# Ledger of designs, part 5: peptides against a protein of PDB entry 3S8F

Target 1, 157 residues: chain A of PDB entry 3S8F
Amino acid sequence: VLTLFVAVPSLMTAFTVAASLEFAGRLRGGRGLFGWIRALPWDNPAFVAPVLGLLGFIPGGAGGIVNASFTLDYVVHNTAWVPGHFHLQVASLVTLTAMGSLYWLLPNLTGKPISDAQRRLGLAVVWLWFLGMMIMAVGLHWAGLLNVPRRAYIAQV
Target 2, 166 residues: chain B of PDB entry 3S8F
Amino acid sequence: DEHKAHKAILAYEKGWLAFSLAMLFVFIALIAYTLATHTAGVIPAGKLERVDPTTVRQEGPWADPAQAVVQTGPNQYTVYVLAFAFGYQPNPIEVPQGAEIVFKITSPDVIHGFHVEGTNINVEVLPGEVSTVRYTFKRPGEYRIICNQYCGLGHQNMFGTIVVKE

## One batch from the design tools (peptide; made by RFdiffusion4, then SolubleMPNN)

Design b1_p8_3_s2
Fold by OpenDDE base, seed 5:
Structure b1_p8_3_s2 (fold): chain B 157 residues (1-157), chain C 166 residues (1-166), chain A 8 residues (1-8)
Amino acid sequence: as target 1 above (157 residues)
Amino acid sequence: as target 2 above (166 residues)
Amino acid sequence: KDLVLAAF
């Protein structure tokens, strides 16, 4: 009940953030239904990191609802599915947001902008992290559905 | 200018709210589909049964591993299983092929897992509560019991065996 | 009490 209760305000927050991103994209010259997405600052790791985190959070949030369902939880509970869910929520959203925050915070604290090389490296790190997390998450969820146990070093499959 | 911006923001919010509502229905549909296609064979939760974890080893149906397997009908058995740090009793658990087995599982110490490989049996075992699982083994052989809930230093070595006899 | 708590 508590999980489902917090899911509602979380969804509202997520869509509010999305609305803000759309507005920002349109202010930057984006037009049409999806043109605003392309207009967002994808060259800035401080932007890309948390956005990728949010994208990973979406399936994780859906998984949270699954985990909170009595009937569905019976299938996935204490399997590799659970750490898959955690890695989408924490290792993707929280970690990428933290990474993005550093790309914003450090230049502001030092008063020195990041170099172009640092920017490109930052983008590479963020995208590679996201890709790795998605591969891991898909693998863990799949393994969980195959009844691979959590907290065990051995599995039948 | 500020008024125009405010109206624009509201329009985008309304659009995303509409999208959110649509996605809600999609998620509900996906959950419904999953329930319809992947819940076959789910073991329903039994009635909540309580036991005293401090005395379960000394008295009652879990006290003697030699008497843990009880025939309750022509093709029905109840097995009283203890999950403890760090193992299961009885071990091995011997049951006939094709018989309906009711596992009554509890713990005298901490929370453990009871995951039987090759089956859909996967439950947490809480001290003071009895987990009830009903299963029929169709294939003879050995089935490994795995603890999938961290229970201490010996957790990784906590295994049991169910032997299904022809 | 366990039943009540389980409802949350």
Scores: peptide ipSAE 0.006, ipTM 0.779, DockQ to the pose 0.034
Fold by OpenDDE base, seed 2:
Structure b1_p8_3_s2 (fold): chain B 157 residues (1-157), chain C 166 residues (1-166), chain A 8 residues (1-8)
Amino acid sequence: as target 1 above (157 residues)
Amino acid sequence: as target 2 above (166 residues)
Amino acid sequence: KDLVLAAF
């Protein structure tokens, strides 16, 4: 019951953010059911990073419901599954949001725009970070389902 | 202009909220499906049971490792296990194959883990509380107990053994 | 349904 009370507002918040993105995309000329996605500024690391963080947060949020479920948590608790969840929530969403925020904040604070080279490098860093986190998270969740323990250097698999 | 923008935002929010609600039902359905199709080999059988961690080593069923394995019925045993810094007692835990084993695990010091390799037995052990797990070992052999909750400088070396005899 | 509710 408590899990549901947390999950519903969280989902509503997440999808409200998505609604804001749709609105922004349509203002930028995107049309149709999915055309607004293409219209978003994917050339700006200050935008891409937080959005990738949100994408990582989707399975992480679903995992949060699993981890908070008494019956399902018994299966995954103190296994590699839990670090997998953390790396989606903290190392993906929080970290990527922070990275993206810096790409917005620093130019505004210094009054100096980022160069094209810096922009391209930033995009590469953000995408590579996201890819690495997804590989790690999938691996950890898989290992967790195979009952690989966390906080232990040995496991019977 | 502000009114038009507000109406537009509201329309998108309405759509995404509807999608959100739909996804909520999907998640609930997936959880229900998982629970219906997957059975756990280990069932938490315990109710809230409290013990005094300061006296558990001196008196009671955990005090003597030689008396830790108690036959409670035909092919039924209760095993009183202490998880401590840094090990388990009794060690080894000897139980017969095919018997129904009720593990009652507590700690005299800090929080530990009780993870039995080769099984789905995996519980946290809290000082002052008794963790109860019911399991039947179908295969004879040695099963390693590992601590998966950080408990101090010796955490990584905290191991025990369950020996299942034919 | 009851199992799901119990899990939450």
Scores: peptide ipSAE 0.015, ipTM 0.775, DockQ to the pose 0.085
Fold by OpenDDE base, seed 1:
Structure b1_p8_3_s2 (fold): chain B 157 residues (1-157), chain C 166 residues (1-166), chain A 8 residues (1-8)
Amino acid sequence: as target 1 above (157 residues)
Amino acid sequence: as target 2 above (166 residues)
Amino acid sequence: KDLVLAAF
């Protein structure tokens, strides 16, 4: 029971971020239970990228609890499940956050706003990245459950 | 207005915090359910044993591959396996179908993996420690052993074979 | 039950 207690601060942080998003969406005119989501600035890659990262981080976090479980870790350890997990954590959240940060930082540092073409390209990049990462992550987790080993170029299945 | 906004923020945070805690319990429940329904697939492990990796090749039950398979009962065997850079010994490991096999696996050099395809045998092998895995092969044939822990330049080629005889 | 407890 103490092992899973480590999930409490992480979940608290994650859902506090969600609360901030809800507040922001409502400030932008969103109403109702889900209307605030649509009100968020989905036309800005600096916003979309880290949010998509957070979305990928959710199943990754759930997987982290699995990996931290002694008995369940026996099932998934050193299988493709593990890289599936950290690709959601690092290659999705961290990478997309970094991408989003650049879309904010560079215009701020240079004093030059991004063009509409750059904005649209940025949106395409982050969405495609997210999609590709989700496909890869699902595949790796699935393979892991089928006992495909990590760090090996050959497997039975 | 500031007070109203602050109150609203706190309300949202409180709601999401409650949701967070609820999800924690959901995860615990899912783990508990999984364990309750899949306990039959757990391979029992023995007690932690320690060995000297510097002498394991020269003396003891791992020293002679020809003596690695030891019959301990009518349908019970202990197999002393070395995982080393870059292979396994004995290779192949020959065991009878339907027998209870206790693998005692250790390493003389670095950390290796011991993943047996077609089975749920998957352990890390640490120098100085003995990994114990109990398994019964129900089907005859060849089972490949794969090293799934990076152990050096030859890691990708580190394979072994278990031959299960009728 | 013991396995479940051991997982945490």
Scores: peptide ipSAE 0.020, ipTM 0.817, DockQ to the pose 0.079
Fold by OpenDDE base, seed 3:
Structure b1_p8_3_s2 (fold): chain B 157 residues (1-157), chain C 166 residues (1-166), chain A 8 residues (1-8)
Amino acid sequence: as target 1 above (157 residues)
Amino acid sequence: as target 2 above (166 residues)
Amino acid sequence: KDLVLAAF
């Protein structure tokens, strides 16, 4: 019980970000329970990238609770499950946030706005990255549950 | 109005915080349910047992691989296993089918993994500590031991075998 | 119940 209380600050932070997104969406004219999501700027890769990172972080966070549970961690420890968790937390959330930051930062630093072609390419990149990362993460988690070891080039299955 | 906007933000934050707490309880409940319904095969943590890694090869139950398998009862054995750079001792480990096997695993050098394919045996082996795992092999055959903790340049080739005899 | 509590 005490160990899981470590999840409280993390959840507070994550859902505070979500609250900010809801507020922003509503300011942009979104209405209802989900209308604010549609109102967000999904045409901007600087926005889409970190949001996709957050989406990947949700199952990763749930996995974090599993990994922090003594009894359940026995099942997944040093299996492919662990790299799967990493790819959701680091290679998705952190990496996509960094990518999104660059899509905003570079145009501002250079004083040159991105072209429409560059914008579309950026959107394609972050969506493809997210898709590939989700496929890989699901595969790794699945393999981990099948007792595929971490840090080994061979496996039983 | 900045003040109005601030109040609105706080309202959304309160809602999401409430949701976050609810989700926390859901996760705890799911874990509790899993543990309550799927307790079979889970090995609880034992007491910490220590050994001197600098002498474990020269004296004691790990020193002679020919004496590594000790019968402790009619259908009970203790197997003293060393994980080292880069292999396992004894290799192969020979045990009878259907016997209760207590593995006592330690390392003379660095941290290794002890992952037995086809089983739920998966522990880290620390120098100076003894890992204890209890298992009964129901099926005869060969079970591969894999090191799943990086231990040096030869890590990728560090394998062992458990042979379960009828 | 004890097992569940011990897991955390």
Scores: peptide ipSAE 0.017, ipTM 0.807, DockQ to the pose 0.078

Design b1_p8_3_s4
Fold by OpenDDE base, seed 2:
Structure b1_p8_3_s4 (fold): chain B 157 residues (1-157), chain C 166 residues (1-166), chain A 8 residues (1-8)
Amino acid sequence: as target 1 above (157 residues)
Amino acid sequence: as target 2 above (166 residues)
Amino acid sequence: VEAVLLAY
């Protein structure tokens, strides 16, 4: 009940954030239906990390609705599906947002800009983290649908 | 300037809100599709049944493992199962092939899981509550019961067996 | 919409 109650406001918030990104992209010279995406600062890990987190949150949020649905939860409850959901929400959205926040916060606190090498390394870390989380999440969700249990070291598949 | 920016933002918000509403319908459709394609062979009973976990081992239908399997009708059985730290009783659970089995599962101690491998039987077992699951085993053999809810130091070794006889 | 989701 609580999950479903917050689902609509969360969706509205997510799409409002997307609207802000579109506005920012268009201010940066992006045109057309999707051109604003290309105009966003994809060379900045402080930007890329939270955005990738948001992308991971899309299937995670949908999964939250599934997990909160009585009939569907019966299928996925206490299976590998649930950890898959968690890793999208916590290990992707929260973690990537924190990582991105540090790339913004530390330069501002120290007054020292990050070097180009640090920036490139940061981008690599963020993208690799996202890729790893997506692979893990897809695997866990797939295993969950195959009735692989969570919190058990053995399973009949 | 502020007014112009506000109108621009409002236009984008309107577009994305429209998209969000469309996606809501897509999600509803996906849920409906999932329900249609992932049909459960196990029917959980939503009836709330309460028991006293402090006395369940001493009196009542869960007290004697030898009497845990009760024939309730032609080709119909009720099995009273206890999930405890760290195992299940009765163990093994013996039921006939093709019979309609109603599992009534409770716990005398902490929350456990009741996951039957090879089936879609998967429920949490709470002390003071009775979990009811209806299932018919079509194939004879042994089905392992595993605990998928952390219940203590012996959680990983908590197993049971259902033996389906021809 | 919220009411529908809550009723689901």
Scores: peptide ipSAE 0.012, ipTM 0.780, DockQ to the pose 0.057
Fold by OpenDDE base, seed 1:
Structure b1_p8_3_s4 (fold): chain B 157 residues (1-157), chain C 166 residues (1-166), chain A 8 residues (1-8)
Amino acid sequence: as target 1 above (157 residues)
Amino acid sequence: as target 2 above (166 residues)
Amino acid sequence: VEAVLLAY
């Protein structure tokens, strides 16, 4: 009963955030259809972390629509697909946002900027986290489609 | 400058909003396509039935594992399965190849899972409710039943077996 | 589209 209607405000919110990123990139000198992306502060882990979280959230959100669909949920329910979904939502978006927030909050609270070494390490951490999470998520979704059950240490495939 | 910036922001938001709506339609279309092409693979379920989980072990069709497999037609069987902490009964479940099997699954204690490897049988089993799944085994052999819903300390060891005979 | 939305 209009379950998929929830996708409307969710997508509106998501793409409004994207609009904010575009505006920010253009303010930083980015031009053209995609030039604004390069203009964003990719050298700042406080920025990169939540943005990577958002990127992981996109396929997770699409999966949410699948999980909320009656017939499709029958296929994926209680399979590895489900943990694949919420790892994108929680372990990617929430976790990376928290990491990014920390990179902003601690310097702000202490009044001490992060060193260049700390900045570089932070970038490495968030990118590696994102990469690992994407690998795991793809694997879990794939396994789920192969009917691998969740909450089980053994499976046919 | 503020007015210009405001106008620009609104233009970008409007564009992305349009894209958002377009993606919504794409998702709906994908769902519709999937439903249209894959409905034949859905296992039919019966009407919602309720039972008393406190007495299901003592009386009724689930009470005697020896009587759990009931032939209802020439190639039709109903199997009354209990999922309990921590196993299934009957175990093994013996059914003939090529027969239409209606599984009637319930639980006397907590919520369990009923996932049959090699099949698309995958349901949650709630105490007080009867899960109905219809399936025909085309290949003989053993099919493992896995509990995919956490049900307690012995959850990880909760397995059953369906033996399909030629 | 409306039918799909109403079905879920």
Scores: peptide ipSAE 0.012, ipTM 0.817, DockQ to the pose 0.063; fails the geometry check
Fold by OpenDDE base, seed 5:
Structure b1_p8_3_s4 (fold): chain B 157 residues (1-157), chain C 166 residues (1-166), chain A 8 residues (1-8)
Amino acid sequence: as target 1 above (157 residues)
Amino acid sequence: as target 2 above (166 residues)
Amino acid sequence: VEAVLLAY
C-alpha cells in the first residue's frame, strides 16, 4: 500500500521533469513531437548523466510496483530480481545523478570550466556506466525470473 | 514574456500529466493481464499462525525431528520444519512422490529463507510465525533447500535436503 | 488516486 501510494506522486514528479526537458528542448530550437529531444544538450555530461538515470528509473519503478503486488512478489521475492530492481533505482538514477552533479558543481566551485577532453571523458564514463547498469539489470531480472536466489553463491541454473 | 513562458510551461505540464495518467492505466492493465494469465501455481498464503520461538524446540510438533513428518491422509502429509542457525530439521526431509505435502515452517532464532530448488517454494521464515506451503512433488529425487535470507555468519552454508521417494 | 490506494 505504501509503495503504491508513493508511486503516484513519483510518477507525477518524473513526468513533470520530462515536461521541463521538453520546454528546454523547444527553447533550444527543437520542433515536433520528438525534435525537442535532439535539441537537448547531449554534449554535456552534467545533463546526460541524470537523464540516463531517469531512463533507468522507469523500468525500476515499474518493477517496484511488481514487487509491491502480493501475487507477483511471490514469484520474484528474494530472487536476483530484487537486486536488479535496486541497481536500477540506486546504482542508475541516484549514482548517475550524483555523477552529473559533480560535472556541474566542480566547475562552479573552482570557477574553471571543464576542458573539452574532460567533457568527452565524462560523456564516455556516464554512457559506459549506463550501459553496464542496463546489462546488469537485465541479467539480474532475467536470472530472478529463472528462480536464481538472492543472497546465495550457488544457483541451479 | 514571463507570462507567456509560464503558460507554455503549464501547457507542457498538463500534457505530460495526461500522459502520466494514461500510462498509469496502461501499467494497471498490464499488471491485471499478468495476474489473469500467469498466476497459475502460485501458492496462496495461509492463515497467520503464531508460535512462541523460545519454546518451539522443547515442546510441540517441531520439537522432535523424528516425528516431524505426519501422515494426515491417504496421500497427504504435514511436515513440521525448523529453520535455524544454521540448518534445517528434519534433514533430510523424506516424503513420498505424488503426495500432497503441507510444510509448516518456523524459526527458533532469526529470520531465515526456505527456497526449494526445482520448485516454486520460496518463503521467508519469521520467528514467532508459521509459514505454510503446500506442494506435491511429481518427480522423485533430491531437492536442495537454500536459505536466501541473511541470517548470520553461517548463512552461506545453510542448506537442507528433501528426499522424494517413489 | 492516492486516497484510493491508501484505502487498500
Scores: peptide ipSAE 0.006, ipTM 0.788, DockQ to the pose 0.042
Fold by OpenDDE base, seed 3:
Structure b1_p8_3_s4 (fold): chain B 157 residues (1-157), chain C 166 residues (1-166), chain A 8 residues (1-8)
Amino acid sequence: as target 1 above (157 residues)
Amino acid sequence: as target 2 above (166 residues)
Amino acid sequence: VEAVLLAY
């Protein structure tokens, strides 16, 4: 009981962030159930990066509940599933948030705004990073379910 | 108006919080369903059994690899396995097909993994503790044991073999 | 569901 209750604060935090995004989108003129998403600044890599991180965190968070479940963890423990979970939580959410932070921080620290070319390059980088990370994470989770071991250079499949 | 904005934010937060709670119940329900329908083949955790890692090589059931496989019944065996840097003992482990095998696994040195390919046997082996796994091999052949817990410089080469005989 | 909750 106590173990599963750890998911409550995590979900509360995640959906509070989502609430903030909805509010921001609506302030920018978004309407309807999903219109606020389109209204968000998707042309800014400093915004896109952490949002993509949040998207990767959704399946990762679900996996966290699985990993915390005694019976289900028996299936996935020390398999490729675990690195898959890490790449969603750390290499996606944390890393993309850090990348996005830099896209905001460096221009502010130097006093020089990023050029349009740099902005477009930044967008390409974060989207490609997200895509590659999702492919790898799916592969690792799939391999884990096929009982591919963690920390081994060989596997039966 | 800052006050109006604050109230609006709270309204959205309340909605998303309600959604979060709903999703929590959905996840719990999914876990419950999975456990209810897919419990076969899951090995539950046993009671904690301890052993002295400093003497396990010299005395007791793990000391002699030639005596590691013990018949406990007509179709039941207990196998005492050591995981060490960097291998397994005995190696190979020979067991008959169709017999119920109880593996008693421990380590004399550091934490190792005991992952048997083609099976659901996958446990960490801690010095001072005995891991117990029950399994019945239905198919004859060779099953590779892989260490999936980092244990030192030779970790990547730490393998064993279970030979299941007809 | 109750049984699962009690197990954790």
Scores: peptide ipSAE 0.011, ipTM 0.809, DockQ to the pose 0.069; fails the geometry check

